# Peptides against a protein of PDB entry 6TME, part 52

Target 1, 324 residues: chain A of PDB entry 6TME
Amino acid sequence: NRLKRAYIALQAWKKAFYSDPFNTAANWVGPDVCSYKGVFCAPALDDPSVLVVAGIDLNHADIAGYLPPELGLLTDVALFHVNSNRFCGVIPKSLSKLTLMYEFDVSNNRFVGPFPTVALSWPSLKFLDIRYNDFEGKLPPEIFDKDLDAIFLNNNRFESTIPETIGKSTASVVTFAHNKFSGCIPKTIGQMKNLNEIVFIGNNLSGCLPNEIGSLNNVTVFDASSNGFVGSLPSTLSGLANVEQMDFSYNKFTGFVTDNICKLPKLSNFTFSYNFFNGEAQSCVPGSSQEKQFDDTSNCLQNRPNQKSAKECLPVVSRPVDCS
Target 2, 324 residues: chain A of PDB entry 6TME as posed
Amino acid sequence: NRLKRAYIALQAWKKAFYSDPFNTAANWVGPDVCSYKGVFCAPALDDPSVLVVAGIDLNHADIFGYLPPELGLLTDVALFHVNSNRFCGVIPKSLSKLTLMYEFDVSNNRFVGPFPTVALSWPSLKFLDIRYNDFEGKLPPEIFDKDLDAIFLNNNRFESTIPETIGKSTASVVTFAHNKFSGCIPKTIGQMKNLNEIVFIGNNLSGCLPNEIGSLNNVTVFDASSNGFVGSLPSTLSGLANVEQMDFSYNKFTGFVTDNICKLPKLSNFTFSYNFFNGEAQSCVPGSSQEKQFDDTSNCLQNRPNQKSAKECLPVVSRPVDCS

## One batch from the design tools (peptide; aimed at target 1 Y132)

Design b2_p21_5_s1 (made by RFdiffusion4, then SolubleMPNN; from b2_p21_5, 17 letters changed)
Fold by OpenDDE base, seed 4:
Structure b2_p21_5_s1 (fold): chain B 324 residues (1-324), chain A 21 residues (1-21)
Amino acid sequence: as target 1 above (324 residues)
Amino acid sequence: TESEEELKKREEEAEKRRKAL
């Protein structure tokens, strides 16, 4: 009996709660699991006459606890949303039995350990949100082989390089922000045909930006701020026909910010402050457009306010990194 | 099929719960 297995799982989970401030699990009593708060039942896909637990939604419940291995008994769950809680520990490997998993949101918790590789075992997964946790180590390359619509990884402890497999991703939104990623952005990034938003904020990324970024025709948000990028902006960025928000601030970029970038047709905000740019086109000057906002603060620009001193600029500008 | 319709409903419900950036 599928509901009996669900009962065992949910009761084990209730026992794994250390704190339930809103008494969310107060009604988690008895065999009628479909009446449990945050538990959603639906007809089974293989037998419409059988009712199964198809979804969990415990978002914003402030529950402290852990995920017990008995959750692997919830084999019919396609939706698992438990964000904004205080769950700790690791994601159980037993969740590999949840072969119908479609959306997995464990964001805003206290999960630790390596990337939850159990997520790679779910063939139908479309949405993965593990942001605002303490996940650590390397990102598995296989994550980008999955047909995901969105990948939220931000605000964790991930390290190492971004996998080259990123180019295989079909995701429209990918966030790497506020981790410890290092190395270069892979050249394969230009192969992300469905990409709308990508965020690299606040990592230890370095090197030159790959020219292939300019192939991201559908990107509306590109944020590479607060990293260690060097060299000039690629001229191929003129290909970003749909970019609205672009941020390169707080890097070590040099060279000239060109007219072809600042005149991008849908560009609304372009921030390139806190770099070592030594020139900009007139179209890049803050206030030059009513429709576009620019920030050129703290560069090496002539005749602009709030720039770095010659003493700060000279050592960097005189030794430009050649990205060719 | 009824199973396909149920899957579609689950997908629609999932979409409503997706977070923005």
Scores: peptide ipSAE 0.029, ipTM 0.656, DockQ to the pose 0.024
OpenDDE base, seeds 1, 2, 3, 5: peptide ipSAE 0.027, 0.026, 0.027, 0.027; ipTM 0.668, 0.667, 0.697, 0.625; seeds 1, 3 fail the geometry check

Design b2_p21_5_s3 (made by RFdiffusion4, then SolubleMPNN; from b2_p21_5, 16 letters changed)
Fold by OpenDDE base, seed 2:
Structure b2_p21_5_s3 (fold): chain B 324 residues (1-324), chain A 21 residues (1-21)
Amino acid sequence: as target 1 above (324 residues)
Amino acid sequence: SAAEEELARREKEAEEKRAAL
């Protein structure tokens, strides 16, 4: 009996709760699991006459505890949303039995360990949110081979380089922000045909920006701020026909910010502050447009306010990195 | 059923979340 297996799983999970401030599991008593708060039943896909546990939603329950291996008995679950809790430990490998998993949200918890590779075993996964945890180590390259609509990795402890497989991703939104990623952005990034938003904020990324970024025709948000990028902005950025928000602040960029970038047709906000740019086009000057907001603060620009001193600029500007 | 309707609501909410950072 599928509901009996679900009962075993849910009772094991209730036992794994250390704290339930809102008494969310107070009604988790007896065999009628479909009446449990945060448990949702639906007809089974293989037999409409059979009722199964199809979804879990414990979002914002502030529950402290862990995920026990018995959760692998919830084999009919397609939606698993447990964000904004205090769950700790690792994601159980037994969840590989949840072959119908469609959306997996464990964001805003206290999960630790390596990337939860069990997520790679789910053939129908479309949404993965593991942000705001303590996941560490390397990002497996296979994550980008999945047909995911969104990939939220931000605010973790991921290290190493961004996999070259990123170009295979069909995701519209990808976040790398606030990790410890290092190395260059892969040139394969330009192959992300469905990409709308990508965020690299607050990593240890370095090197030159790849020219292939200019191939991201559908991107509306591109944020590479708070990294160690060097060289000039690629001239191919003029190809970002749909970019609205662009941020390159807090890097080590040099060279000239061109008209072709600042005149992008949908650009509403362009921040390039806290770099070593030594020139900008008139179209890039803050206040030059009513429709566009620019920030050129703390560069090496002449005749602009709030710039770096000559002493700070000269050592960097005189030794430009050639990205050609 | 009420459970099916609630599940559909949750799916919609999840879809809306995918569209936002």
Scores: peptide ipSAE 0.028, ipTM 0.576, DockQ to the pose 0.032
OpenDDE base, seeds 1, 3, 4, 5: peptide ipSAE 0.021, 0.018, 0.025, 0.021; ipTM 0.583, 0.567, 0.583, 0.585; seed 3 fails the geometry check

Design b2_p21_5_s4 (made by RFdiffusion4, then SolubleMPNN; from b2_p21_5, 17 letters changed)
Fold by OpenDDE base, seed 3:
Structure b2_p21_5_s4 (fold): chain B 324 residues (1-324), chain A 21 residues (1-21)
Amino acid sequence: as target 1 above (324 residues)
Amino acid sequence: SSSEEELEKRLKEAEEERKKL
């Protein structure tokens, strides 16, 4: 009996709660699991006459506890949303039995350990949100082989390089922000055919930006701020026909910010502050447009306010990194 | 595919049940 298995799983989970401030699980009593707060039943896909647990929603419950292995008995779950809690430990490997998993949101918790590789075992997964946790180690390359609509990885402890398989991703939104990723952005990034938003904020990324970024015709948000990028901005950025928000601030970029970038047709905000740019086109000057906002603060620009001193600029500007 | 349509239907039904709670 599927509901009996669900009962066992949910009771095991209730026992794994250390704190339930809002008494969310107070009604988790008895065999009628479909009446449990945050538990949603639907007809089984294989037999519409049978009710199964299809979804869990415990968002914003402030529950402290862990995920017990008995959750693997929830084999009919397609939606698992438990964000904004205080769950700790690791994601159980037993969740591999949840073959119908469609949306998995464990964001804003206290999960630790390596990337939850069990997420790679779910053939129908479309949404993965693991942001605002303490996941660590390398990102598995296989994550980008999955047909995900969105990948939220930000605010974790992931390290190492971004996998070259990123170009295989069909995701519209990908966030890497506030991790410890290092190395270069892979050249394969230009192959992300459905990409609308990508965020690299606050990592240890370095090197030159790949020219292939200019192939991201559908991107509306591109944020590479707070990294260690060097060299000039690629001229191919003129190909970003749909970019609205672009941020390169807090890097080590040099060279000239061109008209071809600042005149992008959909560009609304372009921040390139806190770099070592030594020139900008008139179209890039803050206040030059009513439709576009620019920030050129703390560069090596002549005749602009709030720039770095000559002493700070000269050592960097005189030795530009050749990205060719 | 038929399976995808069935999943979407199931998800919609689950969402409707969520609104009742």
Scores: peptide ipSAE 0.033, ipTM 0.571, DockQ to the pose 0.017
OpenDDE base, seeds 1, 2, 4, 5: peptide ipSAE 0.025, 0.025, 0.022, 0.021; ipTM 0.425, 0.626, 0.576, 0.561; seed 5 fails the geometry check

Design b2_p21_6 (made by RFdiffusion4)
Pose (drawn by RFdiffusion4):
Structure b2_p21_6 (pose): chain A 324 residues (1-324), chain P 21 residues (1-21)
Amino acid sequence: as target 2 above (324 residues)
Amino acid sequence: EKDRLDELANELKEEHTEELF
């Protein structure tokens, strides 16, 4: 009995609800699971006459609990939204039985430990949001082999390198912001298809920017701020024909900012503050354009306000890194 | 930034729901 399996799974889950501030599971009684709040039924994909539990949505319920193995019984679920709850612990391995999983959002919870590799087992997975948890350790490189449209990893405790496999991703949006990733951005980044937005804010990345970034001609947001990148901006960045937001602030970049970048057609907000740039094109000057927003604070630029001192600048400016 | 990402994530989820069903 199909809905009975859903009943057992949801009752096992309610038992694990330690605190439900909004009494969200108050009506989770009896066998009519389709009437349970946050449970969404629909016709079976292969038979419109059969009723199935196809979605769970408890966004913003602020429920403290954990996900029991019995949730593996919800075999028809394709949508799972639990943003802003207090679900703790790990994602049960039994969730590999949810073979129709398409969009999994566990953002802003209390999950901990290694990357939830059960997500790699779902053949139809398109949206994976694990941001704002306590996941840590290495990132499974094979995650970029899945045909994910969106990968949200920001605000965890992931460590080590960006996988070389990143160029295989078909994702339109990827966030790595606010982890402890280290090392270089892989040269394969130029092979990412469909990429519109990529956010690296606040990691421990370094090395020079790969020239292959210039191949991302559909990117609208490229944010590499608050890392430790060195070298000059690659001249290949003129290939970012669609970039709208570009932020390289808080790095160790040196050299010149040219109009090769500052005159990009759709570029509207270009922040390169808190680096060691010693020259900039006139078109790159903040306050100079009514359409484009620039920010050059705390660089090594003559005749500009709020720059670094000459004392701090000369050691770094006179010793540029050979990107080799 | 978090609100912007939340909005973006919601928009993507709405689109996927329309495609899936």

Design b2_p21_6_s3 (made by RFdiffusion4, then SolubleMPNN; from b2_p21_6, 11 letters changed)
Fold by OpenDDE base, seed 5:
Structure b2_p21_6_s3 (fold): chain B 324 residues (1-324), chain A 21 residues (1-21)
Amino acid sequence: as target 1 above (324 residues)
Amino acid sequence: MDEELDKKAEELREKLKEELF
């Protein structure tokens, strides 16, 4: 019965293919769905004597098509990997029936519409990758209430503010990059206890960086480049004991880049170019360390190459934003 | 950055797959 339902789902999906350049679904014929390319069967969790479709892997198949509602019949699927295809449309709400969903990767497709809220319905979801699509609208706050290990949202069309619930996230990796997020980074960010990597690159984020960023003791990558952040870098950034890659480039930061930041013990790369910093410690100067790489290009620094003109600097530097 | 993200994603996927199957 379960494999029959899977057959119906997979045949419906094959029918929903507009193009299959690699003939991935060429062998999707007959009732033996476990022999289908990209379909993986395993013993059912509730009955080990029953074989079920437990995983789909169609990564890099360049398939054009859509996800039909019949995919909701794949109720035993725990792994759904269909990245690097040309699937379009929306994620079917019928996927709510896939209650065992553990890893959901639809990255690098042509999906549209709002955030796929069906992902919120999966109680055991640990990995969510929806990057490189055309998802739009606001990010539901509830995404960060889930016990996810990774949340990849980058390269979409998400708008609005980052939810304050971000502090509840247990994810080690979160990407917001290349969206249209606006507003401030929530102060609750410092509560992300498992965070290793967070990327905000290329959004419309603004305001001052919250001091609470300095509480991210486990963060190894912090990229806030290409936004509208203002003010000075928080002194609490000295608390980022494990940060290796830090990027604040292409913002509107002002003030002085301190020794306490540039001497972070694990810091490998620190880019703060294309801002309005008017001073830096000697430890921040590119070439000052063999172990660390710095980029101070296009700031308002004295006696440094490739800086902004006085005309560009004066209006901003003379009116520093008070982040207190 | 994109390449690094891809690598990280793949690493996490593989890790999670090993835990599940």
Scores: peptide ipSAE 0.192, ipTM 0.823, DockQ to the pose 0.867
OpenDDE base, seeds 1, 2, 3, 4: peptide ipSAE 0.190, 0.142, 0.164, 0.163; ipTM 0.821, 0.803, 0.820, 0.818

Design b2_p21_6_s4 (made by RFdiffusion4, then SolubleMPNN; from b2_p21_6, 11 letters changed)
Fold by OpenDDE base, seed 1:
Structure b2_p21_6_s4 (fold): chain B 324 residues (1-324), chain A 21 residues (1-21)
Amino acid sequence: as target 1 above (324 residues)
Amino acid sequence: MDEELDKLAKELSEKLRKELF
């Protein structure tokens, strides 16, 4: 009996709770698991006459505990949402049995260990949110081979380079922010055909921006702030026809910020502050447009307020990085 | 940014849920 297996799983999970401040699992008693708070049942896909546990939603329950291996008995779960809790430990490998997994949200918890590779085993996974945890190590290249719509990785401890397989991703949203990623952005990034939003904020990324970024025609948000990028902005950024929010602040960029970038048709906010730019087009000057907001603070621009000193600028500006 | 990401995550999840059920 599928519900019996679910009962075993849910009771094991309840036992794995260290704290349940809101008494979320107070009614997790008896065989009627479909009445459990945060448990949602639906007709099974393979047999509509059979009721199964199809979803878990324990968002914002502030539950402390861990995920026991018995959760692998929830084989019919397609939606698993447990964000904003205090779950710790690792994601159980037994969850590989949840072959219907469609949305997996464990964000804002205390999970540790490497990337939960069990997520790669789910053939139908479309939404992955593991942000605001303590996951560490390398990002598996295979994550981008999956047909995911959203990949939220921000605010973890991931390190190493961004896999070149990123170009294979079908995701509309990818967040890398506030990790420890290093190296260059792969040139394959331009192949992300469905990308709308990508965020690299607060990593250790470096090198030149690849020209292929300009191929991201559907991107509306591109944030590469707070990294170690060098060189000039690629001229191909003029191809970002739909970009609305663009942030390159807090890097080591040099060169001239061109009209072709600042006059992008959908651009609403462009922040390039805290770099070493030594020139900007008039269209890039803050206040030059009522429709666009610019920030050119703390660069090496002449005749602009709040710029770096000549002493700070000269060593960097005089040795521009050639990205060609 | 965090608030924006939260909003985006919610919106995407809701959209996907409608497709699933």
Scores: peptide ipSAE 0.157, ipTM 0.820, DockQ to the pose 0.924
OpenDDE base, seeds 2, 3, 4, 5: peptide ipSAE 0.127, 0.031, 0.157, 0.047; ipTM 0.803, 0.701, 0.821, 0.758

Design b2_p21_7 (made by RFdiffusion4)
Pose (drawn by RFdiffusion4):
Structure b2_p21_7 (pose): chain A 324 residues (1-324), chain P 21 residues (1-21)
Amino acid sequence: as target 2 above (324 residues)
Amino acid sequence: AAAATAAYEAAMNARADKARS
């Protein structure tokens, strides 16, 4: 009995609800699971006459609990939204039985430990949001082999390198912001298809920017701020024909900012503050344009306000890194 | 600081919402 399996799964889950501030599971009684709040039924994909539990949505319920193995019984679920709860512990391995999983959002919870590799087992997975948890350790490189449209990893404790496999991703949006990733951006980044937005804010990345970034001609947001990148901006960045937001602030970049970048057509907000740039094109000057927003604070630029001191600048400016 | 955090979080949410469309 199909809905009985859903009943057992949801009752096992209610038992694990330690605190439900909004009494969200108050009506989770009896066998009519489709009437349970946050449970969404629909016709079976292969038979419109059969009723199935196809979605779970408890966004913003602020429920403290954990996900028990019995949730593996919800075999028809394709949508799982639990943003802003207090669900703790790990994602149960039994969730590999949810073979129709398409969108999985566990953002802003209390999950911990290694990357939830059960997500790699779902053949139809398109949206994976694990941001704002306590996931840590290495990132499984094979995650970029899945045909994910969106990958949100920001605000965890992930460590080590960006996988070389990133160029295989078909994602339109990928966030790595606020982890402890280290090392270089892989040269394969230029092979990412469909990429519109990529956010690296606040990691421990370094090395020079790969010239292959310039191949991302559909990118609208490229934010590499608050890392440790060195070298000059690659001249290949003129290939970012669609970039709208570009932020390289808080790095160790040196050299010139040219109009090759500052005159990009759709570029509207270009922040390169808190680096060691010693020259900029006139078109790159903040306050100079009514359409484009620039920010050059704390660089090594003559005749500009709020620059670094000459004392701090000369050691770094006179010793540029050979990107080799 | 709190305002910058709130703006950051709003931007991440906006990206997630967009991905759903």

Design b2_p21_7_s1 (made by RFdiffusion4, then SolubleMPNN; from b2_p21_7, 17 letters changed)
Fold by OpenDDE base, seed 4:
Structure b2_p21_7_s1 (fold): chain B 324 residues (1-324), chain A 21 residues (1-21)
Amino acid sequence: as target 1 above (324 residues)
Amino acid sequence: DKKKKEEEEKRFENLIEKARK
């Protein structure tokens, strides 16, 4: 019965393929769905004597098509990996029936529309990867209320501000890169207790960096490059005891880059180029350490190469944004 | 530019790998 439903779903999906260049679905014939390429069966959790479709892996199949609503019949699927295809359209709401969904990877496709809110309905979801698509609109604040381990949102068309609920997130990795997010980073960011890696690259974020960033003791990667951040770097950044990669390049930061930041114990790469910093500690100077790599290019530093002109610097440096 | 994009993509892949562990 459950496999019959799966058969219906998979056949509907096959019909929804516009192109299957590797003939991935060539063997998707007959009732034995467990033999289908990219389909993985396992004993049902509620009845070990029953075999069910537990996973889909069509990664890198270059399939063009869409996700039909019949996929909602795959009620036993916990792993749905269809990255690096050419699937288009929207994520069907019928997928709400997949209550065992654990990992959902639709990255590197051509999905459009708003954030797939169906992902919010999955109680056991731990991994959400929707990067490299054309999702648009606002990010639902509820996404961070989910007990997710990883959230990949990069390379989409998301707009608006980052929800303050971000502080509730249990995710170790969150990517916002290459969207159209605007506004400030919420102060609640410091409450992300499990955060290891966060990437804000290439958005329209602005304002001062919140001091609470310094509370992210477990963060190893912090990249806020290519935004519109202003003001000085928070002194609390000295609290980033585990940061290895830090990038603040291509912003509008001012002030002095301190020893406390550049001497962070695990810091390996610190890029603060293309800002308006008017001073740096000796420990921040590129080449000052064999263990650390720095880039101070295109700032307003004295006696350093490749800096901005006085004409460009003076208007900005003389009017520092007070983040207090 | 293209090289930078590729490097960034690799970085993301690394992040994903770490997150899955």
Scores: peptide ipSAE 0.254, ipTM 0.844, DockQ to the pose 0.782
OpenDDE base, seeds 1, 2, 3, 5: peptide ipSAE 0.050, 0.200, 0.254, 0.233; ipTM 0.681, 0.821, 0.834, 0.834

Design b2_p21_7_s2 (made by RFdiffusion4, then SolubleMPNN; from b2_p21_7, 20 letters changed)
Fold by OpenDDE base, seed 1:
Structure b2_p21_7_s2 (fold): chain B 324 residues (1-324), chain A 21 residues (1-21)
Amino acid sequence: as target 1 above (324 residues)
Amino acid sequence: SEEEKKKEEERFEQLYKNSLK
């Protein structure tokens, strides 16, 4: 019965293909769905004597098409990997029936519509990759209430503010890059106890950086580049004991870049270029360390090369933003 | 045979219609 349902789902999906350049679904014929290319069967969790479709891997198949509602019949699927295709439309709500969903990767497709709230219905979801699509609208706060290891949201059309619930996330990697997020980074960010990598690149984020960023003691990558952040860098950034890659470039930061930041013990690359910093410690100067790389380009620094003109600097530096 | 495959597909499609009820 389960394999029959899977057959129906897979045949419906094959019919939903507009193009299959690699003939991936060429062998998707007949009842033996476990022999289908990209279909993986395993013993059912509730009955080891029963074989079920447990995984789909169509990564890099360049398939054009859509996800039909009949995919909701794949109720035993725990792994759904269909990245690097040309699937369009919306994620079917019928996928709520896939209660075993563990890894969901629909990245690098042409999906549209709001955040796929069906992903929130999966109790066992650990990996969510929806990057490189055309998802739009607000990010649901509930995404961070899930026990996810990774949350990939980058390269979409998400807008509005980052939810305050971000502090509840147990994810080690979170990407917001290349969206339309606005507002401030929530102060609750410091509560992300498992965070290793967070990327905010290329949004409309603004305001002062919250001091609570300094509580992210496990973070190795912190990239806030290409936003509208203002004010000084928080002194609490000295708490980033494990940060290796830090990027604040292409913002509107002002003030002094301190020794306490540039001397972070694991810091390998620190980019603070294209801001309005008016001073830096000697430890922040590019070439000051053999182990660390710095970029101070296009700031308001005195006696440094490649800085902004006084005409560009004075209007901003003379009106420092108070982040207190 | 291709004909047998087609018959099996039709059978499964009918099962689908029944499973959605």
Scores: peptide ipSAE 0.031, ipTM 0.492, DockQ to the pose 0.015
OpenDDE base, seeds 2, 3, 4, 5: peptide ipSAE 0.032, 0.029, 0.016, 0.016; ipTM 0.523, 0.606, 0.414, 0.448; seeds 2, 4 fail the geometry check

Design b2_p21_7_s3 (made by RFdiffusion4, then SolubleMPNN; from b2_p21_7, 18 letters changed)
Fold by OpenDDE base, seed 1:
Structure b2_p21_7_s3 (fold): chain B 324 residues (1-324), chain A 21 residues (1-21)
Amino acid sequence: as target 1 above (324 residues)
Amino acid sequence: SEEKKKKEEEYFENLYKKALK
């Protein structure tokens, strides 16, 4: 019975293909769905004697089409990987029936509409990748209440502020890059106990960086480049004991870049170019270390190459934002 | 720049691979 439902779902999906350039679904014929290319069967969790469709992998198939509501019949699917296709439309609400969903990857497609709230209904979800789509609107705060390991949101059209619930996230990786997020980074960010990598690249984020960033002891990558951040770098950044890659470039930061930041023990690359910094410690100077790479280009630094003109610097440097 | 974009894409791909273990 479960495989019959899967057959109905998969045939409906095949019918929803507009183009299958690699003929991926060419063998999607007949009731033996477990033989279908990209369809993987396993013993059911509730009955090992029953074979069910447990996974879909259509990655890199370049399939054009949409996800039909009949996919909700794939109730045993835990792994759904359909990245690098040309699927369009919205994620069907009927996928709420896939209660075993563990990994959901629809990245690099043409999906539109609001955040797929159906992802919030999956109790066992650990991996969510919706990057490189056209999802829009607000990010639901509830996404960070989920026990996710990874959250990929980059390269979409998300707007509004980053939810304060971010501090509740158990994710080791979160990407916000290349959206339209605005406002400040929530102070609760410091509560992300498992965070290793976070990227805010290319948003409309503003305000001061919260001091609580310095509490991210496990972070190895912190990229806040290409935003509207102001003020000085928090002194608490000296607490980033494991940071390897740090990028604050293309913002409106001011003040002095300190030794305590540039001497971080695992720091490999620190980019703070295209800001309005008016001073840096000797340890921050590019070429000062053989083990670390720095970029101080296009700031308001004295006696450094490739800096902004006094005309560009004076209006900003003379009006420093106090983040205290 | 195109170079920056490419590096970012590579970064995200690597991150994807790490996340899936």
Scores: peptide ipSAE 0.574, ipTM 0.933, DockQ to the pose 0.836
OpenDDE base, seeds 2, 3, 4, 5: peptide ipSAE 0.515, 0.500, 0.526, 0.528; ipTM 0.917, 0.915, 0.923, 0.920

